# Ledger of designs, part 22: peptides against a protein of PDB entry 7Q4I

Target 1, 281 residues: chain A of PDB entry 7Q4I
Amino acid sequence: HENSTIAERLYSEVRVLCWIMTNPSNHQKKARHVKRTWGKRCNKLIFMSSAKDDELDAVALPVGEGRNNLWGKTKEAYKYIYEHHINDADWFLKADDDTYTIVENMRYMLYPYSPETPVYFGCKFKPYVKQGYMSGGAGYVLSREAVRRFVVEALPNPKLCKSDNSGAEDVEIGKCLQNVNVLAGDSRDSNGRGRFFPFVPEHHLIPSHTDKKFWYWQYIFYKTDEGLDCCSDNAISFHYVSPNQMYVLDYLIYHLRPYGIINTPDALPNKLAVGELMPEI

## One batch from the design tools (peptide; made by RFdiffusion4, then SolubleMPNN)

Design b1_p10_1_s2 (from b1_p10_1, 6 letters changed)
Fold by OpenDDE base, seed 3:
Structure b1_p10_1_s2 (fold): chain B 281 residues (1-281), chain A 10 residues (1-10)
Amino acid sequence: as target 1 above (281 residues)
Amino acid sequence: YLKELLLNYF
């Protein structure tokens, strides 16, 4: 028997809308497996597509398909969320249809923050944007105020936000958010370990003889180590997770238990004031 | 759950 009382409290106090970036060709292949696994733990789950799918709860956004339209899809997704769902949640997660998310760990990270604080979290990258930007594949989460500023202040202004649909989606939203003073938060735990990961667990946990020339080490905003110290005990997301691996992760995290080991959760931190951030580590 | 996991391994 599990005691979920703290998780249930956080489910009520830290409401998360998850929107999934997908396309019609991936509705059955990928997106439905998100819906069948970690997506069930969101307060609201929406699939953002170019075609409607009532079985999936997919929305047909007024965008074309293909990698060159991802920025267009992100803009229309947040416009749709702002118009229809801005009060349904406190936090708004973007994930890909091959991102796996431990939503309880995200709620724990978000708990101290006000949703009226203009902030967003994810795997922070340093290039192109002065404050950094969040990796698209690892998923990123906006506060309600960040969504408001993005949709109401940034998107209508071509000087603040790119009007065309071209460019790297994660870089372009990062530029727009910086231009409306949405802060790129620190998602690391109290030990300085990352929570959002742009690769599968294996690629972070296994020290690879990755050449220090690997692009990731040039992109990561915070210095990180490989191996067991790479990742928070409260890690939030992994990318490039196959449909089969989603079920494996969901089994390992939520069903498989070592007999006789009981985890005691840390106490919740104090809530921050509006505009206040946790100290940088 | 486990059934869906096992069905995807075969």
Scores: peptide ipSAE 0.025, ipTM 0.635, DockQ to the pose 0.070; fails the geometry check
Fold by OpenDDE base, seed 4:
Structure b1_p10_1_s2 (fold): chain B 281 residues (1-281), chain A 10 residues (1-10)
Amino acid sequence: as target 1 above (281 residues)
Amino acid sequence: YLKELLLNYF
């Protein structure tokens, strides 16, 4: 028997709407596997597409398909969330249809923060945006206030937010959010280890998997190392997770147990005031 | 893989 009492408490106190970036060609190939694995642990799960799918619970946004439309889809997704779902959650996760997320670990990270704090979290990158921006592939989570500022203050103003649908989605939302004073939070654990990962676990855990000249090492906002110190024991997300790997991760994380090992969770931190952040490490 | 990674940012 598993004791989920703390996870159940956090499920109630730290409500997460997960929206999944997908397209009609990926509904059956990818998005369905998100719904069958980690997406079931969100308080609300919505698939943002260009076509409706009632089996998936996919929304048809008024956007074209293709990589050049990802920014357009992100804008329309958050508009849709603000109009229909802003009160259904406290936090609003964007993930791709090949992102895997440990939602309980995200709730643990978010627990001290007020959803009325204008903040967002993810894998922070340093280029293009002064405060940094969050990697699109690793997934990023906005507070309710961050969504409000993005939709109400940023999107209507072409000086604050790019009106066209072109550009890197994660960079463009990062610029918009900075322009409305939404803070790019630190998602690292108390040991300075990352929680949001733009690659599969293998690429972060195995030392020398990438050349030191690999763009990622120039893009990361916080210095990180490869190997066992790469990743929090409370890691939140991984990207480029195949449909089969989603089921493997779901099995390894939630079903496979070493007999006789009991994990005791750390104490929850104190809740922060509105506008207060945890100190950067 | 690397090409797809680059194509997500460029």
Scores: peptide ipSAE 0.018, ipTM 0.643, DockQ to the pose 0.035
Fold by OpenDDE base, seed 1:
Structure b1_p10_1_s2 (fold): chain B 281 residues (1-281), chain A 10 residues (1-10)
Amino acid sequence: as target 1 above (281 residues)
Amino acid sequence: YLKELLLNYF
C-alpha cells in the first residue's frame, strides 16, 4: 500500500504544465516515451514541434527544425502557452525529449513560492547573463507571472529580447527574463545540493568522469562538490536520458522499494508572499 | 537512497 496524500495535495496546489521540446523525427523515438513515463505526472503535458501529432498531443509551431531554430521554437512555445494555457497551470516547465523529471520533487521546491512572483528555476549557469541563466538541457520552470512578463513585455521589444531565432535558447531566454526583472531563483535544497542536472545521474554522482577543466565547472553558478553531495535527495531532473533509461528510472523511483524502509516526508515550508524568495544558501 | 540506486544502475 502507498500513501500519496501529500503528493496529491501538491498536485492540486502546485499545478505544472510541462512542455517538451521535440521535432517530428523524435515523436516516436523519444517524445512518446516522455508521455509514457514522467510526463503523465504533469497537470498538463504538451509537445512543441513543427508538425501536429494527435496521438502524442504535439503542437505544430510556425518554426523550422534544427539547432539554430531552438530559440525561435522556445519563443513560439511560450506565446502558444500564454494564448491557450496560461490559466491551466501555476508553473510552466520546459524540458527536452531526453530530459527525465521527478515532478513531485519540483512541486515540493515550488510549494512556498507564489506563481505571481516573477521567478524561474533550473540549473543556474553564470556566463553571459549577470544574474545567471538556467541550462536548457536540465529543464527550467517559469512562474505564471514570469511567462506573462516574457510574452507580453519582453518578446515585443527588440531592446529587451532578441527578435532573431538564432543563438543559444537558454542564454537568450535568460537575457529576456533578466530584462523584465524575472529573478533567476536558487534551486538548491537546504543542504546546498542541486536539483536540476544537465547530464545523466552517472556523470554527476561519479567524480572520476569529469576533468576539472570540463566547461561545466566554469559554467555552474553555485559551487558544488563532486560525488554523493552533488545531488539533492529530492532531485528534479536529469538530461541525456535515453528512452530505455526513462523506463528504468520510472521503475526505480516509483515501483522498486527496499522492503521494510519507509520514507517520511519533511514538513512543508511556510508559503512566501508575492515577490518573496527563499534566502540563497 | 535514490542516489545509491542511481549509482548502481547508471
Scores: peptide ipSAE 0.015, ipTM 0.567, DockQ to the pose 0.793
Fold by OpenDDE base, seed 5:
Structure b1_p10_1_s2 (fold): chain B 281 residues (1-281), chain A 10 residues (1-10)
Amino acid sequence: as target 1 above (281 residues)
Amino acid sequence: YLKELLLNYF
């Protein structure tokens, strides 16, 4: 018998809306597999597309398709969320249709924070944005106040937020959020280990998988190494996860158990005041 | 433990 009492409490107290970046060609190939796996553990799940799909719960945003329109789609997705769903959750996760997320671990990270704190979390990168920005592929989560500031204060002002739909989606939202004083939070655990990952688990866990000249090591905001210490025991996300790998991860994380091993969860931290962050590690 | 298991599947 499994005891989910703490996870059920966090599901109620730390409400997460997940929106999935997709397109009509990927509704059946990728997005439906998110809906059939980790997306079930969101308080609300929405697929952001250019075409409506009632089987998927996909929204048709007023945008074109292709990589050059990802920033346009992100802007329209957050407008749609603000208009229809801003009170349905406390936190708003962007993920791709090949991102896998352990939503319980995200709720645990977010628990101490007020949703009225202007903050967002993800895999922090250091280039282009002074405070850093969150990697698009690893997924990133905005507080309710961060969404409000993005949609109401940043998007209407071409000096604060790029009006054109072109550019790197994650960099452009990172610039806009910085310009409205949304803080780029630290998502690391108490041991300094990351929680959001822009690659599959293999690429982070295997030492020397990449050359030290690989762009990732120049982009990562916090110093990290490959191997078992790369990643929190409460890791939140991985990117480039195939549809088949999503079902494997669901089985390994939620179904497969070593008999006779029981994990006792750590105590929840104290809640922070509005505007307060966890101390730097 | 889980991390080591994932190395065999990816």
Scores: peptide ipSAE 0.015, ipTM 0.521, DockQ to the pose 0.774

Design b1_p10_1_s3 (from b1_p10_1, 5 letters changed)
Fold by OpenDDE base, seed 2:
Structure b1_p10_1_s3 (fold): chain B 281 residues (1-281), chain A 10 residues (1-10)
Amino acid sequence: as target 1 above (281 residues)
Amino acid sequence: YLFEQILNYF
């Protein structure tokens, strides 16, 4: 009863490799639930860990565990992707094992862009990086060219990219990407509404959930509203999503339907040239 | 430093 023809077209034309940041203690607790929910809608799904897990499809990266090693794990993950998987996709999503992603909405956002454009998308934050950087928790997606520049041009140069494994992984990759002229894209929809979210839907949808002093309002690169206008109808990601909430979101988004309401998708935009971005809103 | 750790710490 569902017509998925456009989604199937985008699945073929906008190929996404999703890599999930995880650790051995979370393979069964969190990562397995990503694999059973939204991760099945990626063209390729890989779990990046410190231990191999054949049931999960987890890769053992040569890194230590703990928050102070996330940047080391991100560097090794992208090296692994570049060596083994750079041609398996057009776009390369990093997500956490508690990030939920609507991959179809990401394909829709990415459709006009060339994967040879040095660009990446996510929830753009203002501090530390002049062009901004993408929040690690909301997930961020690199073009194939962005991955190439990161691994080949940035990582080998300690002046362009931090050589140690310490620091905030999202800030450090943001610095590296800026230093090789990878553009921090605008992920907002045509109405200026966000698509990548560093919190659960409730925290964005409920007005006055946070005070005006909450760090998020100082970090967000683009002005955003609270309430129903916070979020695109084509929102892509949410963070701090529990394993149980992933199944709830999968049900609500892909199974639950209001009888007699049919959504007609907008027409796809024109494809951009290599190096071209969508106009600013 | 502390705020960067909070984003990656929770």
Scores: peptide ipSAE 0.027, ipTM 0.704, DockQ to the pose 0.030; fails the geometry check
Fold by OpenDDE base, seed 4:
Structure b1_p10_1_s3 (fold): chain B 281 residues (1-281), chain A 10 residues (1-10)
Amino acid sequence: as target 1 above (281 residues)
Amino acid sequence: YLFEQILNYF
């Protein structure tokens, strides 16, 4: 029998609404597989689309389809969440329909933080935004206060937040959040290892002879290593995960067990005050 | 790799 007592505690104390960026053409191809795998471990799961789908629990946002509308869809998704769901969770994860998330590891990272702290987490990138911004593909999680500031303070003000729907959604939300003093948190573990990944596990775990000219090394906010030290044992997300790989990851993480190995979880850190962050590593 | 440059820019 598995002992899930700590995971169950965190499920109740660290409530996560996951919203999935999708479109009508991906409801059956991708989004359904999120719902059938890791999305089940969210406290609330919503698919943000341009068309309603009652089988998927997809919301039709008042936006067009296509990559040029991702920023528009992100704005409308957070407006919808704020209006209908702001009290349903403490934390609000954006993920893509090809992002895989270990929600328990995210709850562990978020546990010390107050949801009233204006903070968000993800894979931090350094360009365009002084404090950094979180990679859209790796997924990013806002506190309840961060959502409130984004929707109520940033979105109504064209000086704080881009009013048009063009641009990179992750960069634009990062600018908006910085302009309302939402902090770009450090998602690394106590060993300095990343938790949110903009690629599949293979690309991070296997030292690729990727030239240091590869854009990722210029974008990453914190220094990261390739190989075994790339990734936290409590990694949260991976991007470009195919529908089939979602089921493989679900099996490997939640079902496959090495016989005779029992992991004891680390002690939970102390809870931080409102506005307090973990020390920089 | 090439696909993310496209996703973040377009």
Scores: peptide ipSAE 0.028, ipTM 0.714, DockQ to the pose 0.035
Fold by OpenDDE base, seed 3:
Structure b1_p10_1_s3 (fold): chain B 281 residues (1-281), chain A 10 residues (1-10)
Amino acid sequence: as target 1 above (281 residues)
Amino acid sequence: YLFEQILNYF
């Protein structure tokens, strides 16, 4: 038997809508495995596609498919969320159909923040956007106020937000959010360890897995290390997770237990005022 | 190692 009382409290107090970026060719190959694993721990789960799928709960957005249309899909996804679901949650997570998310760890990170604070979190990258932007692959989470500002203030204004559907999705939303004073938050834990990861756990946990010239080390906003110190004990997301790896991660995180080891959670931090952020480390 | 073996097995 497990004691889930704190997790149940956070499920009620820190409501998360997860939208999954997918396409019709991935509904059965990838997206259904998100629904069967980590997606079931969201307060609301929606698959954003170009075709409707009633078994998946997929929405047909008025967009084309392919990598060059991801920005168009993100704009239409947030418009759809704002129109139909803005009151169904406090926080709005974008993830890919190969992103794995520990939703309880995300609720823990978000707990002190007001959803009326114009903020978003993810794996922060430093290029192209002055305050940084969140890596699309690691997934990123907007407050309700951030979604409102994005849809109502940024999207209608071609000076604030790119009107065409081309460009890097994560960079373009990052520019739009900066232009409406949505803050790029710090998602690191109290030890300065990352929580959102643009690769599989193996690529972060194994020292020198990547060349020092690898683009990632030039893109990361905060300095990070490789090895066990790479990653928070409360890590939130990993990318490039295969469907089989999603079930393995679900088993390892939620079922497999070392006998005789009991985890005691840290105390919840104090709530922040509207517009207040945790200090950067 | 354990994570590497599990993740690379799939």
Scores: peptide ipSAE 0.016, ipTM 0.614, DockQ to the pose 0.232
Fold by OpenDDE base, seed 5:
Structure b1_p10_1_s3 (fold): chain B 281 residues (1-281), chain A 10 residues (1-10)
Amino acid sequence: as target 1 above (281 residues)
Amino acid sequence: YLFEQILNYF
């Protein structure tokens, strides 16, 4: 028998709406596997598409398909969330249909923050945006206030947000959020280990997969290493996770147990005031 | 490993 009392408390106190970037060709191939695995642990789960699918809970956004329209889809997804769902959650996660997320670990990271603080979290990259931006593939989470500022203050202004639907969606939202004073938070744990990952666990955990010239080492905002110290024990997300690997991860994380080992969770930190961030380490 | 700009282009 598991004691889930703290996880149940955080499910109530740190409400997360997850929206999944998908397309009609991926509803059955990828998106349904998110719904059957980690997506069931969100307080609300919505699939953002160009076609409606009532079995999936997919929304037809007024956008074209293809990678050149991902920024257009991201803008319309957040408009839809703001209009219909802004009070259904405190935090709003974007993920891809091949992102895997440990939602309990995200609630633990978010617990001290006010949802009225204009902040967002993810895998922070340093190029193109002065404060950094969050990698699209690793997934990124906005506070309720960050969503409000994005939709109400940034999107209507072509000087603050790119009006065209083309471009790198993660860079373009990062520019918009900076322009409305939404802070790019630090998602690292107290040991300086990352929580959001733009690759599969193997690529981060196994040393010597890449040289120091690999683009990722030029893009990361915070210094990180490969190996066991790469990743928090409370890691939140991984990208390029196949449908089969989602079920493997669900089994390994939530079902497989080493007999006789009991994990005692750390105490919850104190809650921060509105506008306050955790100190950088 | 693909560069993010390549990934966003395709």
Scores: peptide ipSAE 0.026, ipTM 0.702, DockQ to the pose 0.033; fails the geometry check

Design b1_p10_1_s4 (from b1_p10_1, 6 letters changed)
Fold by OpenDDE base, seed 3:
Structure b1_p10_1_s4 (fold): chain B 281 residues (1-281), chain A 10 residues (1-10)
Amino acid sequence: as target 1 above (281 residues)
Amino acid sequence: YLFELLLKHF
């Protein structure tokens, strides 16, 4: 028997709407496996597509398909959320249909923050945006105030936010959010270890897996290491997770237990005031 | 631009 009392408290106090970037060709191949695994731990789960799917709970956004339309889909997804769901959650996660998320670890990271603080979190990258931007594949989470500012202040203004649907989705939202003073938060744990990952666990955990010239090392905002110290014990997300790997991760994280080892969670931090951030490490 | 998008997905 597990004691979930703290997780249940955080489920109630740190409400997360997860929206999944998908397309009609991936509804059955990928998105349904998100729904059957980690997506069930969101307070609300919505699939953002170009076609409606009542079995999936997919929304047909007025956008075309393909990589060149991801920015258009992100804009329409957040417009849809703001119009229909802004009060259904405190935090609004974007993930891909091949992102895996430990939602409890995200709630733990978010717990001290006010949803009225204009902040967002993810795997922070340093190019193109002065404060940085969050990697699209690792997923990123906006506060309710960040969503409001994005939809109400940024999107209607072509000087603040790109009006066309072309662009790197993650870079373009990062520019828009910076232009409305939404802060690019630090998602690292108290040991300086990352929580949002743009690759599978294996690619971060195995030292020297990538060439030293690999773009990731030039893009990462905070210095990070490879190996076991790469990743927080409270890691939140991984990208390029296959449907089969989602079920493996669900089993390993939520079902498999080493007999006789009891994990005692750390105490919850103090809540921050509106506009306050945790100190950078 | 397009090349950087390609590199982020490989």
Scores: peptide ipSAE 0.031, ipTM 0.732, DockQ to the pose 0.030
Fold by OpenDDE base, seed 4:
Structure b1_p10_1_s4 (fold): chain B 281 residues (1-281), chain A 10 residues (1-10)
Amino acid sequence: as target 1 above (281 residues)
Amino acid sequence: YLFELLLKHF
């Protein structure tokens, strides 16, 4: 028997709405597998699409399909969340239909923060946005106040937020959020290890898997290493996770146990005031 | 732009 008491407490105190970026061609191929794995651990799970799917719980947003419409879909997704779901959660995760998320680890990271703090977290990238922006593929999580500022203050103002639907969605939301003073938080653990990953675990865990000239090393906001020190023991997300790998990860993380090893969770940090952030490492 | 978009999605 597992003791889930702390996880159950965090499930209640750190409510997460997960919205999944998908399309009608991926409902059965990808999105269904999110719903059958890690998406079950969200307080609310919504699939943002261009077509309704009642089996999936997919919403038809008024957007076209294709990579050039991801920014349009992101804007409409957050408008939909603000209109229908802003009180259903404290935190609002965007993930792709090939992102895997350990929601308990995200709740642990978010626990000290007020949802009324204008902050968001993810894999922080340094280009294009002064404070950085969060990688779209790794997934990113907005506080309730960040969603409010994005939808109410940024989106209606073409000077603050791009009105057209073109561009890299992660960069464009990052610009909009910066322009309304939503802070790009530090998602690293107390050892300075990352929690949100724009690739599969293998690409981060295996040293020299990528050339030092690989774009990622130029994009990452914080210095990171490859190998065992790449990744927090409380890692939150991985990207490019195939449907089959989602079930493998779900088994490895939640079912497979080494006999005789008991993990004791670290103590929860103190809660921060509204507008307060953890010190950067 | 196109190359960076390709690398983020492959």
Scores: peptide ipSAE 0.032, ipTM 0.737, DockQ to the pose 0.032
Fold by OpenDDE base, seed 2:
Structure b1_p10_1_s4 (fold): chain B 281 residues (1-281), chain A 10 residues (1-10)
Amino acid sequence: as target 1 above (281 residues)
Amino acid sequence: YLFELLLKHF
């Protein structure tokens, strides 16, 4: 029998609304598998689409389909969340329909922070935005105050936030959030290891002979190594996870146990004041 | 996503 007492406490104290970026063609192919795996561990799970699906719990946003509309869909998704769900959670995760998330590890990372702190977390990239921005594929999580600032202060102002629906959604939200003083947090663990990953575990864990010219090494905000030290023991997300790999990850993380090994969780850190961040590593 | 797809082709 497992003892989940701390995870249950964090489920109550660190409430997460997960919204999944999807489209009608992916409801059955991808999004359904998120709902049947990691998405069930969110406090609230919403699929943001262009069509309603009552089996999926998908919302029809007033957006067109296509890659050029992802920024439009992100804006409408956060407007919908702000209008209907801003009090249903403390933290608001964006993920793709091929992102896998260990929600318990995200709650652990978020626990010290106030949801009234204007902060967001993810895989931080350095280009285009001075403080950095969070990779869209790895997923990113906004505090309640960050969502408020995005929707109320940034979106209505074309000088602060791009009014058209074109552009890279992760870069554009990163610009908007910076312009309303939402801080790009450090998601690394106490050992400096990453928690949000824009690729599958295999690509991070196996030192690929990827030429040092591989864009990722130029984009990462924090220097991280490849191999076993790439990834926190409390890693939060991976991207490009196939539907079949989601079930494999669910089995490996939540069911498969090495007999006779007991993991004792670290003590929870002290809670930070409103506006306070963990020290940079 | 789009940028990552563009980068998978290089």
Scores: peptide ipSAE 0.031, ipTM 0.739, DockQ to the pose 0.037
Fold by OpenDDE base, seed 5:
Structure b1_p10_1_s4 (fold): chain B 281 residues (1-281), chain A 10 residues (1-10)
Amino acid sequence: as target 1 above (281 residues)
Amino acid sequence: YLFELLLKHF
């Protein structure tokens, strides 16, 4: 018998809307596998597309398809969320249709924070944005106040947000959020280990796959190492996860158990005031 | 640009 009492409490107290970046060609190939795996653990799940799909729960945004329109799709996705769903959750996760997320670990990280704090979390990168920005592929989560500031204060102002739909989606939202004083939070655990990952678990856990010249080491905001110490025991996301790997991860995390090993969860931290962040490590 | 750089390194 499994005891989920704390996870059920956090499901109610830390409500998460997950929106998935997809396109019509990926509805059946990728997006439906998110819906059948980790996406079922979100409080609300929406697929942001250019075509409606009632089986998927996909929304047709008024945008073109292709990589040059990802920033346009992100702007319209957050406008749609603000208009229809801003009260359905406390936190708003962007993920790709090949991102895998452990939503319970995200709720644990978010628990101390007020959703009225202008903050967002993810895999923080250091280039282009002074405070950093969150990697698009690893997924990133905005507070309700961060969504409000983005849609109401940033998007209507061409000086704060790029009006054109071209550009790197994650960099452009990072610039906009900085311009409205949304803080780029620290998602690391108490041991300084990351929680949001822009690659599959294998690429982070196995040393020697990358030279020190690999772009990732120049982009990562916080110093990290490869190997077992790369990753929190409460890791939140991985990117480039194939549809088949999503089902494998779902089995390994939620079904496979070593007999006779019981994990006792740590105590929840104290809740922070509005505008307060966890101390830097 | 950044997405094109990512695709050139994989």
Scores: peptide ipSAE 0.028, ipTM 0.727, DockQ to the pose 0.032

